# Peptides against a protein of PDB entry 5NXQ: the designs that were tried, part 90

Target 1, 114 residues: chain A of PDB entry 5NXQ
Amino acid sequence: EIQIPVSMAAEEEYLRSKVLSELLTDTLENDGEMYGNENEVLAALNGAYDKALLRLFASACSDQNVEKALSLAHELKQDRALTAAVKISERAELPSLVKKINNIREARYEQQLK

## One batch from the design tools (peptide; made by RFdiffusion4, then SolubleMPNN)

Design b2_p21_6_s3 (from b2_p21_6, 8 letters changed)
Fold by OpenDDE base, seed 5:
Structure b2_p21_6_s3 (fold): chain B 114 residues (1-114), chain A 21 residues (1-21)
Amino acid sequence: as target 1 above (114 residues)
Amino acid sequence: DEEEKRKKFLKEAEEIIEETF
């Protein structure tokens, strides 16, 4: 039986979710069609996207690849995902990464205030 | 060993992810 490594599966899910979320976003923005569940679908896609990213993030942390981990954290869309990344970084004993991710969160908060 | 530590970490990370979503 063909088995796909977890990392590869996560990458596949990330890419798939990314494409679908972007497609949905574009459709909503450009077509303006109302189907009644657009927000729910988008939320689900964003969730799947961030979940996949976080798995890649955890993998990077396990490799002590802080730069890659940070890069992945920047791609996270939801604040709750950033919070999860902080928790994961703490488990990885990477305090510098914790600080940097918190900076990302703070920066996004500031942007929301503008 | 390091491999066991890594596995434990990844498991904990997965738990964090699952509780988040």
Scores: peptide ipSAE 0.720, ipTM 0.958, DockQ to the pose 0.784
Fold by OpenDDE base, seed 4:
Structure b2_p21_6_s3 (fold): chain B 114 residues (1-114), chain A 21 residues (1-21)
Amino acid sequence: as target 1 above (114 residues)
Amino acid sequence: DEEEKRKKFLKEAEEIIEETF
């Protein structure tokens, strides 16, 4: 069995999920349908995308690269993923990052209310 | 020691990720 380093595997999955998610989104916007289950596919792709990002996020935290970690957090799409990022940041003992990610969550919530 | 801490952290992070999805 071929073993791939965690970071490389995460990057590959991130890129794959990102490309497919964008393609599906464009298709829905332009064509209106895709294979009859486009919403389910999109949800799955978004999940895979955020999951891969979180692995990259964890790697950045392990390197104590707060700026990189924060940049990755901004790319997360789902609120549950941001919550996971907060938990990971807490484990990494990076309180400043915790606060900044919580600010992202609050900002998104406020934006939805407008 | 630091390497072991890093590995432990990454393992915990993976657990958080897996419980989220």
Scores: peptide ipSAE 0.719, ipTM 0.958, DockQ to the pose 0.746
Fold by OpenDDE base, seed 3:
Structure b2_p21_6_s3 (fold): chain B 114 residues (1-114), chain A 21 residues (1-21)
Amino acid sequence: as target 1 above (114 residues)
Amino acid sequence: DEEEKRKKFLKEAEEIIEETF
C-alpha cells in the first residue's frame, strides 16, 4: 500500500471536499436536484470540508503561524468548526488567535441576526 | 522533546476534531 504523507492527504481531502461542496451548492442553486437528500449530502460535504480544514489549521498552529491559521479559520463554514478552532488554539497557547477566531464567530452571529 | 510536543498537540487537535464531527 502506498502511504501518502499526512499533510498531503489533508490537503487533498480539503481540496476534494471544497470542490464537491461548491459543485453541490451550484447544483442546488441552479437545478435543485438530488431527489430530496440535498441537505443531508450538503451537510456531509460541509462536515468533511471543515474537518479537513481544521487539520490544516492545527498544522498551522503547530508551526506557530498565526496568520496562516487565521486565514484558514476564515474559510471554516460551520460554527461548530470555529468552536473547534478555538479549542485547538487554546491548546496551542495562542491567545491572540483565540480572540480573533471568537471575533469571527461573533461577527457571524450578528450577521444572522440581520 | 519539541517533536514529541508537536506530536502530542496534533493528536489532541485530532481528538477535538473527531469529537466535533
Scores: peptide ipSAE 0.722, ipTM 0.958, DockQ to the pose 0.746
Fold by OpenDDE base, seed 1:
Structure b2_p21_6_s3 (fold): chain B 114 residues (1-114), chain A 21 residues (1-21)
Amino acid sequence: as target 1 above (114 residues)
Amino acid sequence: DEEEKRKKFLKEAEEIIEETF
């Protein structure tokens, strides 16, 4: 068995989850429905997607690569994932990144309020 | 020393991720 580095494994899982999530979303958008459990399936996929992405985010933080970390944070879908990214950034002692991620969260809240 | 610090950080990050989901 070939041992795959954590970062590579996370990237593979991210890509897989991203593709599946997009395909299902497009299907729902075009056809309107599937099997009645669409929201649950999408939530699960989004969770896996964000989880994998956060691992890549943590790797970028460990490298002190703020720009890469920020780019990854923009790809996060769920608010809870952004909260996790803030916590990780705090542990990495990257206050500038903390501020930028909080700005992303605030912007999304404003969009939600219409 | 730096490698150990990085490993510790990544472990803490993983804990944050697991508690989130």
Scores: peptide ipSAE 0.722, ipTM 0.958, DockQ to the pose 0.751

Design b2_p21_6_s4 (from b2_p21_6, 7 letters changed)
Fold by OpenDDE base, seed 3:
Order: C-alpha cells, then sequence, then structure tokens
Structure b2_p21_6_s4 (fold): chain B 114 residues (1-114), chain A 21 residues (1-21)
C-alpha cells in the first residue's frame, strides 16, 4: 500500500470535500434533485470538509504560522469546528490565535441573531 | 526532540478532531 504524506492527504481530502459540498449546494439551490436525505448528505460533507481543514489548521499551528492558521479558521463552516480550532490553538500555546478565533465565533453568533 | 513534539501535537489534534465529529 502506498502511503501519502499527511499534509498531502489532508489537502486532497479538503479539496474533494469542498468541491462535493459546493456541487451539492448548487444542486439543491438550482435543481433540488435529491430526495429525503439532502440535509444528512450536506451535513456529512460539511463535516468532512471541516475535518480536513482542521488537520491543515493543526499543521499550520505546528509551524507556528498564525496567519495561515487564522486564514484556515475563517474557512471553517461549523461552530463545533471553531471550538476544535480553539482547543488546538490552546495546545499549540498560541493565545493570540485563540482570541482571534473566539472573535470569529462571536461574530457569527451576532450574525445569527440578526 | 522537536520532531517528536510536533508528532505528538498532531496526534493530540487528531484526537480533538475525531472527538468533535
Amino acid sequence: as target 1 above (114 residues)
Amino acid sequence: SEEEKRKKFLEESEEIIEETF
């Protein structure tokens, strides 16, 4: 079995999940071709997407690349993924990043209230 | 070693990710 480097695997999975999520979203918005399990499929794709992003995020944190990590955090879709990013940042001992990610979370909460 | 620390960090991060989803 051929082993792929973790970073490459994460990027590949991210791109795959992103493309599939976008395609599904477009289909639901324009055609509505799916029946009965649209939300479950979308949730699964979003989960895979965020998981892949978080692996890239962790890699960026390990490199102490705060700017890259923050950029990746902005791409996260689910609140639970942001929570995971905070936990990872804390373990990376990057308090400035923790603060910035919490700001992202708070901003999204404010948007939901509108 | 630094490499070992990074490996451990990534493993712990993976655990956080798997617990989240």
Scores: peptide ipSAE 0.717, ipTM 0.957, DockQ to the pose 0.787
Fold by OpenDDE base, seed 1:
Structure b2_p21_6_s4 (fold): chain B 114 residues (1-114), chain A 21 residues (1-21)
Amino acid sequence: as target 1 above (114 residues)
Amino acid sequence: SEEEKRKKFLEESEEIIEETF
């Protein structure tokens, strides 16, 4: 068995989960089919997606690559994932990144209110 | 030492991720 670096494994999982999530979403939008568990399946996929992204995010933080980290944070779907990103950024001692991620969260909250 | 610090950081980050989900 070939050992794969954590970052590469995260990228692979990210891409896989992203594709599956998009395919399921498109199917529901185009066909209007209901199976009773669509939301649960999508939630699970979104969880895996965000987890993979957060691992990439942590890697970027470890490299002190704020720009890459921020770009990855924008791709996060769930608010809880953004919260995790803030915590990771704090541990990385990147206050500017913390502020920028909080701005993303605030913007999304404003969208939910509309 | 720097490599060990990075490793520790990634481990702590993984803990945060696991607590989140």
Scores: peptide ipSAE 0.718, ipTM 0.957, DockQ to the pose 0.752
Fold by OpenDDE base, seed 4:
Structure b2_p21_6_s4 (fold): chain B 114 residues (1-114), chain A 21 residues (1-21)
Amino acid sequence: as target 1 above (114 residues)
Amino acid sequence: SEEEKRKKFLEESEEIIEETF
């Protein structure tokens, strides 16, 4: 049986989820609807997308690659995913990264208030 | 070892991810 390394599996899932999410978004914007359950599909895709990103994020943290980790955090869509990233950063003992991710969260909150 | 620590970290991270989603 073919075994896939964890990092490769995460990357594959990320790319798949990203592409599908973008395609679905474009369809909703341009065509109005898709299959009648487009909102549910989009939610599921967003979840899978962030989940895959977080695995890449954890990998970057393990490599002490703060810049890569931060870049990945910026790509996260859901607030719950950012919260998870903070927890992971704390366990990685990367306080500077924790602060930067919290700044991302705060910025998004402020944007929602406008 | 450092490798063991890395492995443990990734496992703990996976737990955080799974509890989030």
Scores: peptide ipSAE 0.717, ipTM 0.957, DockQ to the pose 0.752
Fold by OpenDDE base, seed 5:
Structure b2_p21_6_s4 (fold): chain B 114 residues (1-114), chain A 21 residues (1-21)
Amino acid sequence: as target 1 above (114 residues)
Amino acid sequence: SEEEKRKKFLEESEEIIEETF
């Protein structure tokens, strides 16, 4: 039985979820509702996407690779995922990263207000 | 050990992730 490293599995899941999320988004934009559950499917895909990213994020934090961690955080879609990233950063004892992620969250909030 | 610390950190991170979703 071939075992894939967790990091590679996370990357694979990230890529798969990203592609599927983008595909579904494109489908919704072009074809509209098909079966009545598209929003639910999209939410699930986005969740899987962010979960995969967060696992990569945690890995980066464990490596003390703040730059990589931050870049991954920027790719997170959901606010709750950013919150999770903050929590992970706190556990990693990376206060600078915490601040930067909070800045991302605040920036997105400001954009929503515009 | 550092390896144990990393392992624990990743486990805690996974818990955070699972709690989030």
Scores: peptide ipSAE 0.719, ipTM 0.957, DockQ to the pose 0.788

Design b2_p21_7_s1 (from b2_p21_7, 7 letters changed)
Fold by OpenDDE base, seed 5:
Structure b2_p21_7_s1 (fold): chain B 114 residues (1-114), chain A 21 residues (1-21)
Amino acid sequence: as target 1 above (114 residues)
Amino acid sequence: LDDLLAYYKPLAEELEELYKE
């Protein structure tokens, strides 16, 4: 058995979760039929998606690639994932990235208030 | 990644902890 590098595994999970999340989201938005568990499934998929992204995010931080890390942070869906990204950035000693991610969070809050 | 992981528990476990906090 071939050992898959962590980054490659994360990318695979990201792509898989992204596709499934998008498909389910499209179904919910366009079909509208509910069987009682679609929102729970979507939440689980979004969670998996964000976790996969956070692994890539951690890798980018390790590489000191702030721009890549920031781009990945913009792809995060859940606020708790952004919070996790902030914590990762803090541990990576990237205060500028911390500030930028917090700006993303604030912007999303403001958008929700509209 | 190894450099960053020096600050963390195994990545999967650490991400789970960070994600739920």
Scores: peptide ipSAE 0.061, ipTM 0.731, DockQ to the pose 0.105
Fold by OpenDDE base, seed 3:
Structure b2_p21_7_s1 (fold): chain B 114 residues (1-114), chain A 21 residues (1-21)
Amino acid sequence: as target 1 above (114 residues)
Amino acid sequence: LDDLLAYYKPLAEELEELYKE
Protein backbone atom coordinates (compact mmCIF):
# COMPACT_ATOMS: atom_id res chain seq x y z
CA GLU B 1 0.00 0.00 0.00
CA ILE B 2 1.31 3.40 -1.02
CA GLN B 3 1.15 6.10 1.64
CA ILE B 4 0.84 9.67 0.37
CA PRO B 5 2.85 12.32 2.24
CA VAL B 6 0.77 14.58 4.48
CA SER B 7 1.69 17.71 2.53
CA MET B 8 0.66 16.16 -0.76
CA ALA B 9 -2.60 14.95 0.73
CA ALA B 10 -3.35 18.46 2.00
CA GLU B 11 -2.67 19.93 -1.42
CA GLU B 12 -4.90 17.34 -3.04
CA GLU B 13 -7.79 18.19 -0.74
CA TYR B 14 -7.23 21.89 -1.33
CA LEU B 15 -7.24 21.52 -5.10
CA ARG B 16 -10.31 19.31 -5.08
CA SER B 17 -12.23 21.69 -2.85
CA LYS B 18 -11.09 24.67 -4.90
CA VAL B 19 -12.23 23.13 -8.18
CA LEU B 20 -15.61 22.15 -6.79
CA SER B 21 -16.12 25.60 -5.28
CA GLU B 22 -15.20 27.27 -8.56
CA LEU B 23 -17.50 25.00 -10.55
CA LEU B 24 -20.42 25.72 -8.27
CA THR B 25 -19.73 29.46 -8.29
CA ASP B 26 -19.48 29.48 -12.07
CA THR B 27 -22.73 27.55 -12.39
CA LEU B 28 -24.55 30.00 -10.13
CA GLU B 29 -23.19 32.96 -12.07
CA ASN B 30 -24.06 31.59 -15.49
CA ASP B 31 -27.02 29.24 -14.99
CA GLY B 32 -28.62 30.51 -11.80
CA GLU B 33 -30.54 28.07 -9.62
CA MET B 34 -29.71 24.38 -9.49
CA TYR B 35 -31.77 22.38 -6.97
CA GLY B 36 -32.58 25.08 -4.43
CA ASN B 37 -29.77 24.13 -2.05
CA GLU B 38 -26.90 25.83 -3.85
CA ASN B 39 -26.02 28.13 -0.95
CA GLU B 40 -25.90 25.22 1.48
CA VAL B 41 -23.66 23.23 -0.84
CA LEU B 42 -21.43 26.25 -1.37
CA ALA B 43 -21.10 26.81 2.37
CA ALA B 44 -20.10 23.20 2.89
CA LEU B 45 -17.56 23.38 0.09
CA ASN B 46 -16.16 26.64 1.46
CA GLY B 47 -15.70 24.99 4.83
CA ALA B 48 -13.77 22.10 3.36
CA TYR B 49 -11.80 24.50 1.20
CA ASP B 50 -10.77 26.70 4.12
CA LYS B 51 -9.86 23.71 6.29
CA ALA B 52 -7.56 22.45 3.56
CA LEU B 53 -6.00 25.90 3.22
CA LEU B 54 -5.47 26.13 6.97
CA ARG B 55 -3.45 22.91 6.88
CA LEU B 56 -1.22 24.45 4.23
CA PHE B 57 -1.14 27.67 6.24
CA ALA B 58 0.02 25.86 9.36
CA SER B 59 2.74 24.16 7.33
CA ALA B 60 3.91 27.51 5.95
CA CYS B 61 4.03 28.96 9.47
CA SER B 62 6.07 25.98 10.65
CA ASP B 63 8.51 26.70 7.84
CA GLN B 64 8.61 30.36 8.92
CA ASN B 65 7.49 31.26 5.39
CA VAL B 66 5.50 34.40 6.15
CA GLU B 67 4.98 35.36 2.52
CA LYS B 68 3.51 31.99 1.63
CA ALA B 69 1.36 32.00 4.76
CA LEU B 70 0.04 35.47 3.91
CA SER B 71 -0.78 34.49 0.34
CA LEU B 72 -2.72 31.50 1.63
CA ALA B 73 -4.58 33.70 4.12
CA HIS B 74 -5.78 35.91 1.26
CA GLU B 75 -7.36 32.83 -0.32
CA LEU B 76 -9.43 32.04 2.78
CA LYS B 77 -13.12 32.69 2.20
CA GLN B 78 -14.74 32.69 5.65
CA ASP B 79 -14.02 35.07 8.50
CA ARG B 80 -13.86 32.23 11.01
CA ALA B 81 -11.07 30.74 8.92
CA LEU B 82 -9.13 34.01 9.18
CA THR B 83 -9.66 33.88 12.93
CA ALA B 84 -8.18 30.40 12.95
CA ALA B 85 -5.24 31.66 10.89
CA VAL B 86 -4.63 34.38 13.49
CA LYS B 87 -4.56 31.79 16.27
CA ILE B 88 -2.11 29.65 14.31
CA SER B 89 0.08 32.70 13.69
CA GLU B 90 0.05 33.57 17.38
CA ARG B 91 1.14 30.07 18.30
CA ALA B 92 3.87 30.30 15.69
CA GLU B 93 5.03 33.55 17.32
CA LEU B 94 4.66 35.53 14.10
CA PRO B 95 3.27 38.92 15.21
CA SER B 96 3.85 40.54 11.82
CA LEU B 97 1.69 37.88 10.20
CA VAL B 98 -0.99 38.36 12.85
CA LYS B 99 -1.12 42.06 12.01
CA LYS B 100 -1.34 41.41 8.29
CA ILE B 101 -4.16 38.89 8.68
CA ASN B 102 -6.07 41.30 10.91
CA ASN B 103 -5.69 43.87 8.14
CA ILE B 104 -7.31 41.41 5.74
CA ARG B 105 -10.22 40.97 8.14
CA GLU B 106 -10.64 44.72 8.59
CA ALA B 107 -10.58 45.27 4.84
CA ARG B 108 -13.34 42.70 4.36
CA TYR B 109 -15.42 44.30 7.11
CA GLU B 110 -15.03 47.65 5.39
CA GLN B 111 -16.18 46.17 2.09
CA GLN B 112 -19.27 44.74 3.76
CA LEU B 113 -20.16 48.15 5.17
CA LYS B 114 -19.99 49.85 1.77
CA LEU A 1 6.67 16.87 8.27
CA ASP A 2 6.61 18.28 11.80
CA ASP A 3 3.50 20.42 12.08
CA LEU A 4 2.99 23.29 14.50
CA LEU A 5 -0.29 21.87 15.75
CA ALA A 6 1.17 18.44 16.41
CA TYR A 7 2.28 19.70 19.82
CA TYR A 8 -1.34 20.09 20.91
CA LYS A 9 -3.59 17.64 19.09
CA PRO A 10 -3.74 15.70 15.85
CA LEU A 11 -3.83 18.26 13.04
CA ALA A 12 -7.34 17.41 11.83
CA GLU A 13 -8.91 17.66 15.27
CA GLU A 14 -7.07 20.85 16.15
CA LEU A 15 -8.08 22.56 12.91
CA GLU A 16 -11.70 21.57 13.39
CA GLU A 17 -11.73 23.16 16.82
CA LEU A 18 -10.02 26.30 15.56
CA TYR A 19 -12.39 26.57 12.61
CA LYS A 20 -15.46 26.35 14.83
CA GLU A 21 -14.30 29.21 17.03
Scores: peptide ipSAE 0.052, ipTM 0.729, DockQ to the pose 0.094; fails the geometry check
Fold by OpenDDE base, seed 4:
Structure b2_p21_7_s1 (fold): chain B 114 residues (1-114), chain A 21 residues (1-21)
Amino acid sequence: as target 1 above (114 residues)
Amino acid sequence: LDDLLAYYKPLAEELEELYKE
């Protein structure tokens, strides 16, 4: 069996999850309603998507590529994923990135309150 | 989680808990 490098596998997983999540989201938005287990499917897809992104994020942090890491963080959907990104950044000793990701979290929190 | 996240060993267990299925 051929094993794909972790970074390449993560990229492939990210792209697949992203496409499926976007298609499902667009369908739900266009229909204006949800059927059956669509919420559960969407949550699962978003989870897989964020996990894939976090793997790429960790790779970027390992490379000390703050700009790439930040760009990836902006693509994260779940707050728990942003929390994970903060912790990864702390472990990588990237305090500037920690602050920038916390700003993303705060901005999203404020949007939810409006 | 995969080898990339395993690089951050102190964080690996917590991340596994966050994304356990």
Scores: peptide ipSAE 0.064, ipTM 0.720, DockQ to the pose 0.086; fails the geometry check
Fold by OpenDDE base, seed 2:
Formats: structure tokens, C-alpha cells, sequence
Structure b2_p21_7_s1 (fold): chain B 114 residues (1-114), chain A 21 residues (1-21)
């Protein structure tokens, strides 16, 4: 059996989830109609998307590529995913990245209050 | 979880719980 490298598989999953999430989001925003399960589907897609991103994030941290890791963190949609990214950064012993991701999280908290 | 997260093994269980379906 042919095995696909995990990094390539993770990127494929990320791209697929990203496209599907964006398409669904655009559809809902443009049409403005809900037919029952769209929010559930979107939540599932966003979850898969963030999970895939976190795999890429972990890879970037492993490579000590702080800038790439930070860029990926900005693409995370869910707060719980940012929390996971912080924990990954802590495990990777990248305190500067921890600080920067916490700043992202704080900024989003402020945005939610508006 | 993914092998990419194996490097962060102590976090693997937490992430699996977080994203468990």
C-alpha cells in the first residue's frame, strides 16, 4: 500500500476543509437562508479545518519556524484551537510564540464583545 | 492523532478529547 507523508496529508486535509468551509460560509452569507443543519455542518467543517491547521502548526513549531507558526495561528477560527496552539507552543518551548498567540486570543475576545 | 503531533505526546490526549466526534 502506498503511504502518503503525514505532512502532505495534513495539508490536503487543510485545503479541503478550508474550501468547503468557505463555500458553505459564502452560501449562507449570500442567500441568508437556513435550512436546518447548515450551522452544524459549518461547525463540523470548521472543527476539521482547525484540526488540520493545528497539525501544520505543530509541524512548524517542530521546525522552529515561528513566523510560519504564527501565520497559521492567525488562520485558526475557533478559540479552542488557539488555546490548543498555545499549548503546543508551550510544549515546543517557544515563549515568544505563546505571547503572540495569546495576543491574538485577547484581540478576538475584545472583538466578540463588540 | 496525527503523527505530526507525536512530538507533543503529552498534548495528544488532550487534543483528541478536544476534537473528538
Amino acid sequence: as target 1 above (114 residues)
Amino acid sequence: LDDLLAYYKPLAEELEELYKE
Scores: peptide ipSAE 0.072, ipTM 0.721, DockQ to the pose 0.086; fails the geometry check

Design b2_p21_7_s2 (from b2_p21_7 with E7K K8Y M18L F19L E20K)
Fold by OpenDDE base, seed 4:
Structure b2_p21_7_s2 (fold): chain B 114 residues (1-114), chain A 21 residues (1-21)
Amino acid sequence: as target 1 above (114 residues)
Amino acid sequence: LDELLEKYKPLAEELEELLKE
């Protein structure tokens, strides 16, 4: 049986979830209508999206590619996903990356307070 | 392929544990 590498599978899922999330978002923005179930769908898509990104992030950390890992972290949507990225970075012994991701999280907190 | 998967397995396992939280 053909097995797909984890990184390739993650990229496929990332692209799929990203496209679906963007299409749904654009549709809602164009219609100007928001329904209760739409928020749940978006949240689910964001979850799948972040999960795929985190797999790519873990791969980048394993390769000690800090710049790639940081770029991926910027694409994460959920705060809990950023928290996971920090923990992965800690396990990968990349303290500089930990600091940079924490800065991203703090910046988003400040944005929400405004 | 198996060797690559094994190399990333520790981080992959950590990811799965974190995503369960």
Scores: peptide ipSAE 0.082, ipTM 0.692, DockQ to the pose 0.069
Fold by OpenDDE base, seed 2:
Structure b2_p21_7_s2 (fold): chain B 114 residues (1-114), chain A 21 residues (1-21)
Amino acid sequence: as target 1 above (114 residues)
Amino acid sequence: LDELLEKYKPLAEELEELLKE
């Protein structure tokens, strides 16, 4: 049986969840209509999105590709996902990446207060 | 690569816990 590489599978899942999340978000922003459980669906999609992204992030860390890892971290939506990214970075022994991700988290907190 | 991926294995459960709700 043909096995798909983990990174390729993660990319596929990421793209799928990203597209669906963006489509739903755009609909809500442009039309402003809610028909029931759209928020719940969006939350689920965002969860899947971040999970897939974190798999890519872990792969980038394993490759010691700090720039790619950082770019992926910027795409994470949930704070808890950023926390997970920090832990992954710590285990990968990438302290510079840890600092940069924490800066992303802090910046988002400040933006939410505006 | 494989060695580092193995180190991340314990994180899988943590990731699921953080992202499940």
Scores: peptide ipSAE 0.089, ipTM 0.723, DockQ to the pose 0.069; fails the geometry check
Fold by OpenDDE base, seed 5:
Structure b2_p21_7_s2 (fold): chain B 114 residues (1-114), chain A 21 residues (1-21)
Amino acid sequence: as target 1 above (114 residues)
Amino acid sequence: LDELLEKYKPLAEELEELLKE
């Protein structure tokens, strides 16, 4: 059996989760039909999406590719995922990236406050 | 690449706990 690299597997899961999350989001926005678990499904998909994305993020950090890492961080949906990205960045000893990710978090907080 | 990612393996458990619902 073919051993798939972790980064490649993460990319696959990222793409799959991204597509499904977007489809479900569009459905919720436009269909209006609720069966009682759509939000839970969306949350689960977003979780899988962010998890996969964080693995790519970790890879980028390992490559010292700060710009790629930052780009990936912008794609994270959940605040807890951004927190995880900060922890990864700290472990990778990339303080500039930590600051930039914290700026993303702060910006999102401000947007929510409106 | 495997060695580079391996250093984050201990963090993987933490990330899973953080992201699980």
Scores: peptide ipSAE 0.066, ipTM 0.707, DockQ to the pose 0.074
Fold by OpenDDE base, seed 3:
Structure b2_p21_7_s2 (fold): chain B 114 residues (1-114), chain A 21 residues (1-21)
Amino acid sequence: as target 1 above (114 residues)
Amino acid sequence: LDELLEKYKPLAEELEELLKE
């Protein structure tokens, strides 16, 4: 049996979830047709996608790579995932990153109000 | 970076609970 490194497995899951989410999103936007559980599938994919991203995010924080961590945070889909990213940043003692992620959250809140 | 992920194992478990359906 082939043993895959944990980091590679996380990246693979992220890429898979990302591609599937994008394909489904494009289909809905281009065709505008709903036949049943498309929204449920999308939500499930977003959950898996964010979980995979957060693992990569934690790795970036451990490496003290703030720019990479911030880039990954921008890719998160759910607000609850951004909250988790803030918590990771706090534990990593990266206050500048905490502020930047909170700015992302605030920006998204403003978009919802408009 | 298996050692790195092991360091954050307790956090990973917490994240899994936060993101579960």
Scores: peptide ipSAE 0.056, ipTM 0.701, DockQ to the pose 0.078

Design b2_p21_7_s3 (from b2_p21_7, 6 letters changed)
Fold by OpenDDE base, seed 3:
Structure b2_p21_7_s3 (fold): chain B 114 residues (1-114), chain A 21 residues (1-21)
Amino acid sequence: as target 1 above (114 residues)
Amino acid sequence: LKELLEKYKPLAEELEELYKE
């Protein structure tokens, strides 16, 4: 059995979930409701998407590539994913990244209030 | 790769819990 590097596996899952999420979104926008469970499907896809991103994020942190990690954090969709990113950053001992991710979270909170 | 997996193994379990369906 071939062992795929974690970063490559994460990238594959990220791209897969991203494409499926985009296709579903386009379908909802152009064709409307399909089976009545589109929101649940989208939520599941978003979860898989963020999970895959977090694996890439962890890899970036491991490489001490703060800029790449931050870029990936901006692509995260769910707040709980940002929370996970903070935890990863803390464990990677990257306090500057922690601060920047918290800023992203706060900015999104403010947007929700508007 | 191995080092990465070992370092973030506990977090992987946390991630699965966060996205448990």
Scores: peptide ipSAE 0.042, ipTM 0.674, DockQ to the pose 0.093
Fold by OpenDDE base, seed 5:
Structure b2_p21_7_s3 (fold): chain B 114 residues (1-114), chain A 21 residues (1-21)
Amino acid sequence: as target 1 above (114 residues)
Amino acid sequence: LKELLEKYKPLAEELEELYKE
């Protein structure tokens, strides 16, 4: 068994989930539902995607790389993932990052209201 | 490094709960 570093594994899963999520999203936008479970699959993919991102996010926080962490946070799709990012930032004792992530969340809420 | 990882262990558990498959 080949042991892959956790960070690399997370990156791989992130990229895989990203590609699949984007592909499925594009398919739904162009072709619509074919089997009736595409939305569920997309949600699952988005979950995996965000989970992988959050692992990278935690790593960035560990490195005290706020800018990288913030960039990763912008890539998160689900609100619950942003919430998780806030929790990670709090535990990392990065209040400035907490504020910035909350700003991302608020911005998305405002966009939904428009 | 181990100590640092332990700091984030609770977060890992929370993530697993949040994203249970």
Scores: peptide ipSAE 0.044, ipTM 0.675, DockQ to the pose 0.067
Fold by OpenDDE base, seed 1:
Structure b2_p21_7_s3 (fold): chain B 114 residues (1-114), chain A 21 residues (1-21)
Amino acid sequence: as target 1 above (114 residues)
Amino acid sequence: LKELLEKYKPLAEELEELYKE
């Protein structure tokens, strides 16, 4: 059996999560199905999406590709995912990236208060 | 919706450790 490189596996996971999230969104918006747990389902899918992104993020940090890592961080949806990205950046000893991610978090906090 | 969730769930569980580091 062929071992898939970590970066390729992470990309596959991200793409899969992205596609599934889009399909769910289309179903809810266009089919009008209501089962009473849509918010919980969406939260779960957003979590999976962010976790997949974090795999790519970790890979970018490992490659010391700060710009790629930052681009990925902007795609994260949940605050807890940004927190995880900060932790990964700290482990990778990328303090400039840590600051930039914290700026993203602060900006989102201000948007929520608006 | 349930079918989509079931397809998504294994991936979510596999990546749970990223939030614990």
Scores: peptide ipSAE 0.037, ipTM 0.611, DockQ to the pose 0.428
Fold by OpenDDE base, seed 4:
Structure b2_p21_7_s3 (fold): chain B 114 residues (1-114), chain A 21 residues (1-21)
Amino acid sequence: as target 1 above (114 residues)
Amino acid sequence: LKELLEKYKPLAEELEELYKE
């Protein structure tokens, strides 16, 4: 079995999940074809997407690249993923990043209330 | 990469739990 570096694997998973999620969404929006499991598939893809992204996020934190980490955090889709990002930031001892991620979360909460 | 995995190993377990199906 071929072993792939963690960062490369994360990027692959991220891109794969992103593309599939977008394609599925576009298909549903444009064609209207539904079989009853699309939402479940989409949710699973989003989960995989965020999980992969979080690994990239962790790598950025390890590199002390706060700006890259923050950019990645903005790409996260699920709130639980942002929570995980906060925990990663805490472990990386990056309190400024913690605050910035919490700001993202708060902003999304505000948007959901509209 | 090994160092990264070791550093975030506890968190990796948490992430696995978080995204457990």
Scores: peptide ipSAE 0.042, ipTM 0.673, DockQ to the pose 0.090

Design b2_p21_7_s4 (from b2_p21_7, 6 letters changed)
Fold by OpenDDE base, seed 3:
Structure b2_p21_7_s4 (fold): chain B 114 residues (1-114), chain A 21 residues (1-21)
Amino acid sequence: as target 1 above (114 residues)
Amino acid sequence: LDELLAYYKPLAEELEELLKE
């Protein structure tokens, strides 16, 4: 059995989750309710989506590609995922990235207050 | 490959704990 590289597997999962989320969103916008549990499905998809993104994020950090890591962080949907990204950045000893991700988090908090 | 796997395994567990509801 051939083992697929972690980064490649993560990218595949990310793309799958992203596509499914987009399809579901488009369906809701166009056709309305589907099964009555759309929000739960979206939440589950978002979880898988962020988890996959975080693996890509970790890979970017490992490559010392701060700009790519930051761009991926912007794509994270859940606050808890941003928290995880901060922890990964700290472990990777990238303090500048930590600060930038915290700025993203703070900005989202401010937007929610408006 | 082994080094990469060693890095991602504990990370995967951590991410699962962080993202579980």
Scores: peptide ipSAE 0.034, ipTM 0.653, DockQ to the pose 0.079
Fold by OpenDDE base, seed 5:
Structure b2_p21_7_s4 (fold): chain B 114 residues (1-114), chain A 21 residues (1-21)
Amino acid sequence: as target 1 above (114 residues)
Amino acid sequence: LDELLAYYKPLAEELEELLKE
């Protein structure tokens, strides 16, 4: 059996998680029905989404594609995921990317304060 | 490709460690 490359697997997981997360989000926004676990499911989906996205991010860093990496970082939903992206960028020795991602984090903090 | 994968592996491992925290 041919093993699927890690990057391809990550992309597949990202797309799947993205679709499911968006679907659930839309459902919650348009359907007020709550069964007690929707928020946990959404959090889990968002976690899977960010995890997959971070793998793509790591791949972009490996490619030295800073612009792609930055674009992917903008798609991250959770602050902890941005933190992980910063650490990955540090490991990849991309200080300019580190600064840009930190700017994203700061911008989100400011938006939350408004 | 081999060089890229060699670089990607440690980053992937770091990612897994970070996500466990």
Scores: peptide ipSAE 0.056, ipTM 0.680, DockQ to the pose 0.050
Fold by OpenDDE base, seed 1:
Structure b2_p21_7_s4 (fold): chain B 114 residues (1-114), chain A 21 residues (1-21)
Amino acid sequence: as target 1 above (114 residues)
Amino acid sequence: LDELLAYYKPLAEELEELLKE
């Protein structure tokens, strides 16, 4: 059995999840139709999206590409995903990235307060 | 490729574990 490299698999899953999430969101905004399960589906898609992003993030950390990792972190939607990114950064011994991700999380907290 | 996979593997495994927590 041929195994797909981690980075390639992550990219595929990320793109799939991103597209599906965006399509669903756009459809709801344009049509305004709710069948009772859209929010649940969207939540699941967001979870898959962040999970896929985190795989890419881990890959970037492995490459010690802080700029790429940071860019990916900005795309994360859930706070729990940012927390995971911090943990990954710590494991990768990238303290500068840890600080920058924490700044993202703090900024989002401030936005929620407004 | 093998060297690259070996490099990514530990972090990938940690990622999966972290996502379960």
Scores: peptide ipSAE 0.041, ipTM 0.656, DockQ to the pose 0.066
Fold by OpenDDE base, seed 4:
Structure b2_p21_7_s4 (fold): chain B 114 residues (1-114), chain A 21 residues (1-21)
Amino acid sequence: as target 1 above (114 residues)
Amino acid sequence: LDELLAYYKPLAEELEELLKE
């Protein structure tokens, strides 16, 4: 069986999950209908989405591509995913990236408090 | 291709552990 490299598979999964999340969000915003499980579905999609992004993020860190890594971090949706990104950055010995990701987390916390 | 998979496998496993935390 043909195997796809992990990085390529991650990109495909990222794009798929992103499209599905956007379609679902747009549908809910347009129709205004809630069936009771949409939030759970969105959470699951966000999980898959962030997981795919983190694989790309780790790859960028391995390549020492800080700018790409930071751009990917901005696309992460869940706080726990940002936490994972920080840990990956620490292991990659990229302290500047760690600081920048923590700034993203702090900014999101402030927005939630408003 | 197998070499690429072998290279990314440890990283993928580490990511799985990080996501569990």
Scores: peptide ipSAE 0.038, ipTM 0.636, DockQ to the pose 0.108

